# Peptides against a protein of PDB entry 4GMN: the designs that were tried, part 138

Target 1, 375 residues: chain A of PDB entry 4GMN
Amino acid sequence: RYANITLLALVTLASIGTDFQETLVKGNQGSRESPISAADEEWNGFDDADGDAMDVDQKSSSGEDQEEDYEEIDVKEDDEDDDDDSITSEMQADMERVVGADGTDDGDLEDLPTLRELIQTAVPQLIRLSNLPIDSDESLTIQSHALSALNNISWTISCLEFANGENANIHNAWYPTAKKIWRKTILPILEADSADLKLATQVTSLAWAVARVLHGETPTDGNPHRKFISLYHSSKQQAGGNSNSIEEPEDPFQGLGVKCIGVVGSLAHDPAPIEVNREVGVFLVTLLRQSNNVPPAEIVEALNQLFDIYGDEELACDKEVFWKDGFLKHLEEFLPKMRTLTKGIDKRTQPELRTRADEALLNLGRFVQYKKKHA

## One batch from the design tools (peptide; made by RFdiffusion4, then SolubleMPNN)

Design b2_p17_6_s1 (from b2_p17_6, 11 letters changed)
Fold by OpenDDE base, seed 5:
Structure b2_p17_6_s1 (fold): chain B 375 residues (1-375), chain A 17 residues (1-17)
Amino acid sequence: as target 1 above (375 residues)
Amino acid sequence: LLLPQNPLAPLIKLKIY
């Protein structure tokens, strides 16, 4: 029975995860094809006329045409027909409804039977499975699968829009469950002080997904932000010593460091206590100051978290932390370093990292300009 | 206007073995 629910949840989550990833990709493509309504609001370019055209005439020479003959490696797509027909048409239809629902606020969870059963039936069992006494390799395997299932559910839900009352039915159903995951699964595992970096990575991924919905309303009991900051530092100390292959995840954004930054950033949003916000903000700004020793993906995530936390000037954290602790100066001083860092990323070998770094650099420039106008 | 941050959910690709 539990194995079947876990298996069904795992299959369901693999499906939901793939369908949601595809829909996010399609949604990002579709938002590019939304015709830029030519609101030709003539951005009246400020007529700063003094463009001294320094005519730098540099004539540099005729380097020869090496025709590199690209051998077409005929990659035979071995169509391994993995008949994973396990995607129930009902689950796909529920996901299509959740993602395609342009803000019809009146949806009951009755219209989302699969999502309802995931939240109300599956998640409480996964929380139970994640809390079983670990006494065997089988119990460790069950815990790992339960955490993976909770992770994928929580990530999927965290990618729904909840602004302006969108998906309010899902938010209202998820919110108490998310708090239960936090208190019953995440906190006990974090308190167990396990040297297992795999378990730490799984629980940190789950914590980020949960904190992306709860934000500053995430339970502050036991100062979890300090535990994730400590985990970040501990992970860096271990990576520097023994070349024991923790295979750095092939995706630089899947690293434990990025996940720790994502968790603590999410925890620091309003209405988080100002002291929690300050400790996180100082941590993030310190990463930028130490950027020469920080992976580029962690810098990108730290910037994004800083923009989200301090983007609103009406929030108490703007006055009491951002301005009071002088964060603007640190962001300005980091701008030239970010340009160098971003230019150092090879577009051919790391296209996603380069794209996200180019975006974060652009946003950093805009954010600094915004904050200077509101000073 | 900040560009929308689209954090690709770190979906743990369950390698179903």
Scores: peptide ipSAE 0.020, ipTM 0.659, DockQ to the pose 0.071
Fold by OpenDDE base, seed 1:
Structure b2_p17_6_s1 (fold): chain B 375 residues (1-375), chain A 17 residues (1-17)
Amino acid sequence: as target 1 above (375 residues)
Amino acid sequence: LLLPQNPLAPLIKLKIY
């Protein structure tokens, strides 16, 4: 009884996290439809050529109006109001405020009550539930659902822009909570070294969402980047042995390998220690060198992470890692391989993977050209 | 210089059974 109520509450919190994300995505799509100004295509008038349409007069026939008594089948549309009540008016109003907030207000989450309750009330309980002693299948189920709810909430928050002081109030509220998730939920699970790939995938997904906000300010205690690199390698060794049991996720970007790359990439951003940055950078560049045996989605993610880590020449990691370790040469040598890889992706069967690979290829070309000008 | 990336949000849709 209590477990079923707890599981229902955890499913509901995970749903709220998903629905909040869907609302954010829909709101951001509406703002990107700035009407491309239909440039005044001067519709040069098609000249009215005079063609004589003939007058054909045909007559009369008085067919009898059989009043077919259409029995008004009162199709009660049972409006199954599938009240997809998933998006509360409060949640939508919070999203509209987040998307419209030009305000660098250091303010409390007073204007964002739903988000405030998620961060301040729900997340601390989810952290507690994820740390319960595992002594039964029921406690494992509770942990899995708590991790799923934390994942969905953390991903939703990680989709907000925090650059240039945007959403500073949300960032300031989330930051200590994100560090708490990291230290209290993520690190203990990673230290338990469980052979459970499902649990590893859940915690790695959560770690990526958290690290996308904390970046190089993610707690470095116990060298978590090495744990995720180790997990990446271990996952590849297991997949090679048992070709029958890991259903590759339908989405190639949902794979544990992609998630590991996303975590370690995010951890390597400034102000991460240069040693952490170097170990991650070497790992990512090594994936590109070994690309013949690496899934295309992992290559796309590894490229994106390399661009984000080394895109700024003012950062210490540019001089101390990128240039010192000769990363430009490896990226240049990878360009022709990336073109071949991208062309090998069927647009019909894998449209998203192809689009993201085309974008990553374009960015790789631009990034290499940029770095060559600043050499 | 770089194209904006659409971040993947790997959400877990839980079903009530």
Scores: peptide ipSAE 0.020, ipTM 0.663, DockQ to the pose 0.062
Fold by OpenDDE base, seed 4:
Structure b2_p17_6_s1 (fold): chain B 375 residues (1-375), chain A 17 residues (1-17)
Amino acid sequence: as target 1 above (375 residues)
Amino acid sequence: LLLPQNPLAPLIKLKIY
């Protein structure tokens, strides 16, 4: 009886999350006098603002060979087990207090009471329900429905524009909640290392929706990018061995592989740690190198993620990863392969996949040309 | 920044059976 009420409530919340998307999209369309068709935004690179080329005179200072003979100080290995990696519950409470003490207006959702109640009231309960001990088929069903409701809400919010301070009130209200979903729902499920591909697909879909808002500000604790890369590889090994019908989703972009790429790509954006960015960038470039064995939808997603991560030359990841690790060469070598791949997609049977592949091919050509001018 | 129109992972419409 209680479980049926809980399931009905979860289904209702998942439905509200879907219906709210239609409402938010209609609301934002009313404020845009011109729908820039999101299909007409082609990646054009960064417009170089006319920054006067400061002629930095390369003064070749030939500094001399000082052979400083540093004495071998035999510093004893005192094994002080600095167990200092315990972020104490006090430091976590102080971080919560510091983030709460900046009088940044708690994103006033007065005009959006339904969204406020979804974020402030429903999501905390969904997080709680997703963390229940799994001891029965009923508890597993509750978790799956809670994850589905969180997914729908998180995806809906991730469709809002947050660039240039748009929807800042929603962003500010969602941001702490998104971090809480990450830490309390996503990480514990990833750490449980369950062989349940349904659960893995649900949590990865949720993780992508959350990471599309948090980007490089997604908590890096426990190296979640490596867990999603491992999940990507594990999913490929299982698909090759057992003809057990995980019905390949009718939509190529709904595959677990695409979702893993979308998560790790989103995690690698600035201000992500450079080593996180590098590991993800190397993973994505490796998919392009191995493209003969990679589904076209995963290649399209990997390209889009590479453009979004490395589109800005002012970011530290451009110099420290893109140029340093020679990614341009791999993208150039992939251009003819991408042309062949895209032409191999039947427009009649897979029109969306073909359209997105044609766009990704166009953007790859532009991106390579842009990076060559800024080399 | 071209937001790739990642086709919204079709919002899981839980069918009440």
Scores: peptide ipSAE 0.020, ipTM 0.656, DockQ to the pose 0.067; fails the geometry check
Fold by OpenDDE base, seed 2:
Structure b2_p17_6_s1 (fold): chain B 375 residues (1-375), chain A 17 residues (1-17)
Amino acid sequence: as target 1 above (375 residues)
Amino acid sequence: LLLPQNPLAPLIKLKIY
């Protein structure tokens, strides 16, 4: 009875975290839908004149109408339009305030009561539940659900803009909590060195969401970047040996390899220690060099992380790592391989992977040209 | 200018059974 109530509460918190993200995405789309006036410039097509219609008298061959009685297979549309618009009016109002907040008020989360309660009340309990001793299948289930709720909340918050002092109140409230998630939930699980790839995938997903906000300010204690690099390599070795097919996630970007790349990339941003940046940068460039044996989604993520880490020439990592370790040459040599890789992705079966690969290819070309100009 | 990255948030949809 108590376990079921706890699980229901954890599922509800994970749902709220998801629904908040969907509302953010919808709200940000609505604010960017300032109507680009379709200037329907009616291009008045030029009145091209009297070209003689040649009357080609092609004979009507009467093909017999065989009415093949196609039995209407009554495909019951299971209207699983469980559009459970479970978005509470309070969540919508909080999201509208986040999207509409001109970043002038250094204000407390007073105006964001739902988000405040998520950060201040729910997350500390989720951290506690994720740290329970694992002594039963019930405790393992509670940990998994607590990690899922933390993941969804952390991902949602990581989708907010924090650049230029935007959402500073949310950032300031989240930042100490994010560090607490890292130190109290993520690090202990990574230190337990569990062979559980499901748990490893959950904690790596959470670590990525947290690291997307903390960047190089993520605690470097115990060299977590090396643990995620090790986890990346271990995941590749296990996929080759034991036919316990962890079903490769249908979404190629949900793979443990992509998540490991996303975490270590985020950890390598300024102000990360130059040695952490170097180890991550070398790892990412090595994936590009070995691209024939690397899933396309991992290549896309590795490129994106390299662009974000080394996009600013004023950062110490540009001089001390990018130029010093000769990364430009490796990116240039990878350009023709990336073109081949991207063209090999079927647009019909993997439209998203193809789109993201086309974008990463375009960005790689631009990035190489940028770096050549600033050499 | 690099194209904005659309980070696919790996949301874990909990199936309620």
Scores: peptide ipSAE 0.021, ipTM 0.667, DockQ to the pose 0.063

Design b2_p17_6_s2 (from b2_p17_6, 10 letters changed)
Fold by OpenDDE base, seed 4:
Structure b2_p17_6_s2 (fold): chain B 375 residues (1-375), chain A 17 residues (1-17)
Amino acid sequence: as target 1 above (375 residues)
Amino acid sequence: LVLPQNPLAPRIRLKWQ
């Protein structure tokens, strides 16, 4: 009885985290649809030039009207009202406030009651459930569901803009909780060094979501970047031996390799220690050098991480790592390989991978040009 | 100077299944 109630609550929390995510995506799309003011280009009506009505003779060809009896198929629109009313009016109102908050109203978390309860009440319980002793299949199931709920919540929050002091109230509430997830959930699971690739994939996804907010302020205790680099290499060694057991996810961007790259890239941002930044930067550049043996989605993610880490010339990592370790040369040498790789992706079979590769290729060209001007 | 980037597609999030 208690286990089933706990599992139902974990499923519900994971669903809430997903629904919030969808509402944020819809709200951010609506704000980008600023109505292009239809500039009333008064299409000045073409003046009625009195073009002579040439009398084209009515040849009365009496084609026999075959009355094809179009049976009106009364398509009963079964309005399957898919009452996917999963989003409560309170959840929707909280998300509309988060998306519609023009940065002038310091809307405290007091004005975001559902998000407040999610961060302050639900997440601490999920952290507790993710730390249960694993002594049964039931405890393993509870841990997996708690990790899934933490993942969805953390990913949703990581999609909020926090630049320039935007959403500072949410950032300030989430930041200590994100550090607690890292220290209490992520690190203990990574230190247990379990051969469970499912658990490793779940914790790596959660670690990426958390590190997308914490960046270089992610706790460096125990060098977690090296654990994720090791996990990346171990995952590649296992895939080479038993092709049958790890169904590569249908989505190339959901692979464990992509997630490992996303985590370590996020961990290397300022103010990360220069040695952490260097180890990650060398890892990412090495993937580009070995690109013939690396999945295209991992190359796309590795490029995006390199742009995010080294895009600012005022950061210490620009001088001490990017320029010092000669990364520009490696990026320039990779540019023709990226063009070949991107052109080799079929737009019909892998439209998303192709779009993201085309974007990464354009950004690589711009990045190389930018760095050459600032050399 | 912020590097002028194209808008990137959102990073894919693992939904709960």
Scores: peptide ipSAE 0.028, ipTM 0.710, DockQ to the pose 0.057
Fold by OpenDDE base, seed 2:
Structure b2_p17_6_s2 (fold): chain B 375 residues (1-375), chain A 17 residues (1-17)
Amino acid sequence: as target 1 above (375 residues)
Amino acid sequence: LVLPQNPLAPRIRLKWQ
């Protein structure tokens, strides 16, 4: 009885985390579509009046009306009542406030009661549940569900803009909680060195979501970047040996390899220690050099991480790692390979992967040009 | 019970405009 109630509560919290993300995505799309509609109205210009009425007298060929009796296949549209009723009015109101907040209000989380309770009340309980001793299939199920709920919440929060002091109230509330998730949930699971690839995938997904907010301020205790690099390599070795392939996730970007790259890339951002940055940078550049044996989604993520880490020339890692270790040469040598890789992705079967590869290719060309200009 | 997993929200952001 108690276990089933706990599992139901964990499923509900994981659903709430997803519903919040969907609402944020819908709200951010609506704010971007607003400016495009205004530009199309004004080009009423060219009333060129040249009225040459050429009377082309084309003859009436009497084609016989074959009434092909199309049997109206009554495709019952199962009205999938998209019971989009999952989003409570309170959740929607909180998300509308987050999307619409001009970042000037040092607004207390008082105005975001649902988000406040999620961060301050729910997450601490999820951390507790993720730390249960694993002594039964029930305790393993509870841990997995707690990790999924933490993942969904952490991903949703990581989709907020915190640049330039935007959402500073949410950032300030989340930051200590994110560090607590890292220290109390992520690190203990990584230290347990479990051969469970499902658990490793869950914790790596959570670690990426958390590291997308903490970046280089993520605790470096126990060199977690090396653990994720090791996990990346271990995951590749296991896929080659046992034909009990954990079904590669249908989404190429949900793969453990991509998640490992996303975590270590995020961990390497300023103000990360230069040695951590170097080890991650060398790992990412090595993936590009070995690209013939690397999934396209991992290449896309590795490029995006390299651009984010080394995009600012004012950062110490630009001089001490990027230029010193000769990364520009490797990126330039990879550019023709990236063109071939991107062109090899079928737009019909993998439209998202192709779009993200086309973007990463464009950014690679621009990044190489930028770095050559600023050498 | 299949738990909903948050999809990676791919913010396609052209970084180098």
Scores: peptide ipSAE 0.032, ipTM 0.716, DockQ to the pose 0.136
Fold by OpenDDE base, seed 5:
Structure b2_p17_6_s2 (fold): chain B 375 residues (1-375), chain A 17 residues (1-17)
Amino acid sequence: as target 1 above (375 residues)
Amino acid sequence: LVLPQNPLAPRIRLKWQ
């Protein structure tokens, strides 16, 4: 009885975390008059004041227009009015306020009561439940559901803009809680060295969500970046040997490899120690050099992380790591491989992977040109 | 440069849908 009530409460908290994310994404799309597709968020780098548009000679290959008559499959939308009573009017009002909030710097969430209760009341209980002794399948199930609820809440908060002092009240309320999740939930599970790849995937997903807000201010105790790099390599060795590979998630961006890259990339941002930044940067550049055996989604994530880490020339890591370790040469040598990789992705079967690879290829070209101009 | 990390936060498909 108590276990079923606890599991239902954990499922409900995980649902609330997802529904909050979906509404924030919809609200942020609604405020932009044009749906900037995921592909249209190009890295608009530095002002190219010099408008020398390189005339890319459009060689007109006259491909014959085969009008394939797409039969309009009348997909009956079965309006299953699943009255998703999950989103309360109070949650909707909090979501609308978060999308429009002029950040107060006091860390007070008086105007965001649902988000306040998630951070101040729910998360401390979820941390407690994630730290229960595992002595039964029931305790393992409770831990898994508590990690899923923490993951959904942490991801939702990590989708908020915190640049330029935006949402500062939410950031200030979340920051100490995020550090508590890291120290009390993530580190103990990583230190237990469990062979459970499901648990490792859950904790790595949570670690990425937390590290997307904390960046280089994530606690460096016990060199967590090395644990995630080790987990990346261990996961690749296991996938090659046993036919009981955890079904690769249908979404290539949900893979443990992508999540490990996302965590270590986020951990390497300023003000991370230069040694941590170097070890992560070398790991990411090594993936590009070994790209023949790396899934395309992991290459896309590794490129995005490299752009985010080394996009600012004023950061100590630009001089002490990027230039000193010769990363530009490796990125330039990777450009023709990235073009081949991207063209090899079928737009029909993997449209999202193709779109994100086309974006990452474009950004790689621009990033290399930028770094050459600032050499 | 805030690269818009397109926060396709991996749609946490509620794996228990």
Scores: peptide ipSAE 0.027, ipTM 0.714, DockQ to the pose 0.077; fails the geometry check
Fold by OpenDDE base, seed 1:
Structure b2_p17_6_s2 (fold): chain B 375 residues (1-375), chain A 17 residues (1-17)
Amino acid sequence: as target 1 above (375 residues)
Amino acid sequence: LVLPQNPLAPRIRLKWQ
């Protein structure tokens, strides 16, 4: 009985996380119908307006391990059988406020009660459930569902804009929780070095969602970037040998290889250690050099990560890695290969992959031109 | 109960306008 209630609650939390994401994606699509005026405006980099980098005073609260007495969520059996898989009116109102907010209110999550409870109450329980001793198929199922719920919540939050102090209240509430997910859920699973590719895919998906918010501030303990690079290579070796192809997900972007690239790319952003940035940058550039044997979706993701990591010329990684290691030459040499790759994708059978490849090709041309102008 | 597989993050913003 308790296991079924726990599983139902985990499924519900995972559904909530997905529905939130779908609505945020729809909201961001509606605001994007401002016609991209085909103005050949030369991109002059990020005009980082001197946004006061909020000194997140790392008050190292030596929080003593107070055993947070996880009060049993007395799931009152309110027998209201309304399988309303719908976003509650309160959740919808929170989402409308998040999508419509000009991000200027550094206020408490007082105005976002559902999101507050999701971050402060639900996520800590999901972290606990993801760390249960694995002694049965039931405990494996609970872990998998807890990871799925954490994944969906983390992805939804990672869809919010946090640039320029936007949604700072949500960022500030999420940031310590995201670090807790990383340290308490992701790292222990990565350290276990399991041959379970399903678990590896789940934890890598979660790691990407978390790292999309934490970026280079993601804890570097145990060199997690090397573990994800190793996982990338291991996944390619296994796919080549056993005819039990893990059914390549129908979506090329849902593949473990893409997820590994997304994680390590996110980990390499400023303020990541220059050596971490270099190892990731070399990995990504090496994928482009080996592109004949790399899935197109992984090439698209690797390009987008390279763009995000090295788009700002003021960052230490631009001088110490991008220019020093000669990445521009590799990108310029890859440009004709990317044109061939993109043209080889059938628009009829793979419309999304083709669209994202056309975008990545356009961006690659612009990036090479930008970097040549700023050389 | 099929857990909703979270679709990947929203379409990468064309960062370079």
Scores: peptide ipSAE 0.028, ipTM 0.711, DockQ to the pose 0.146

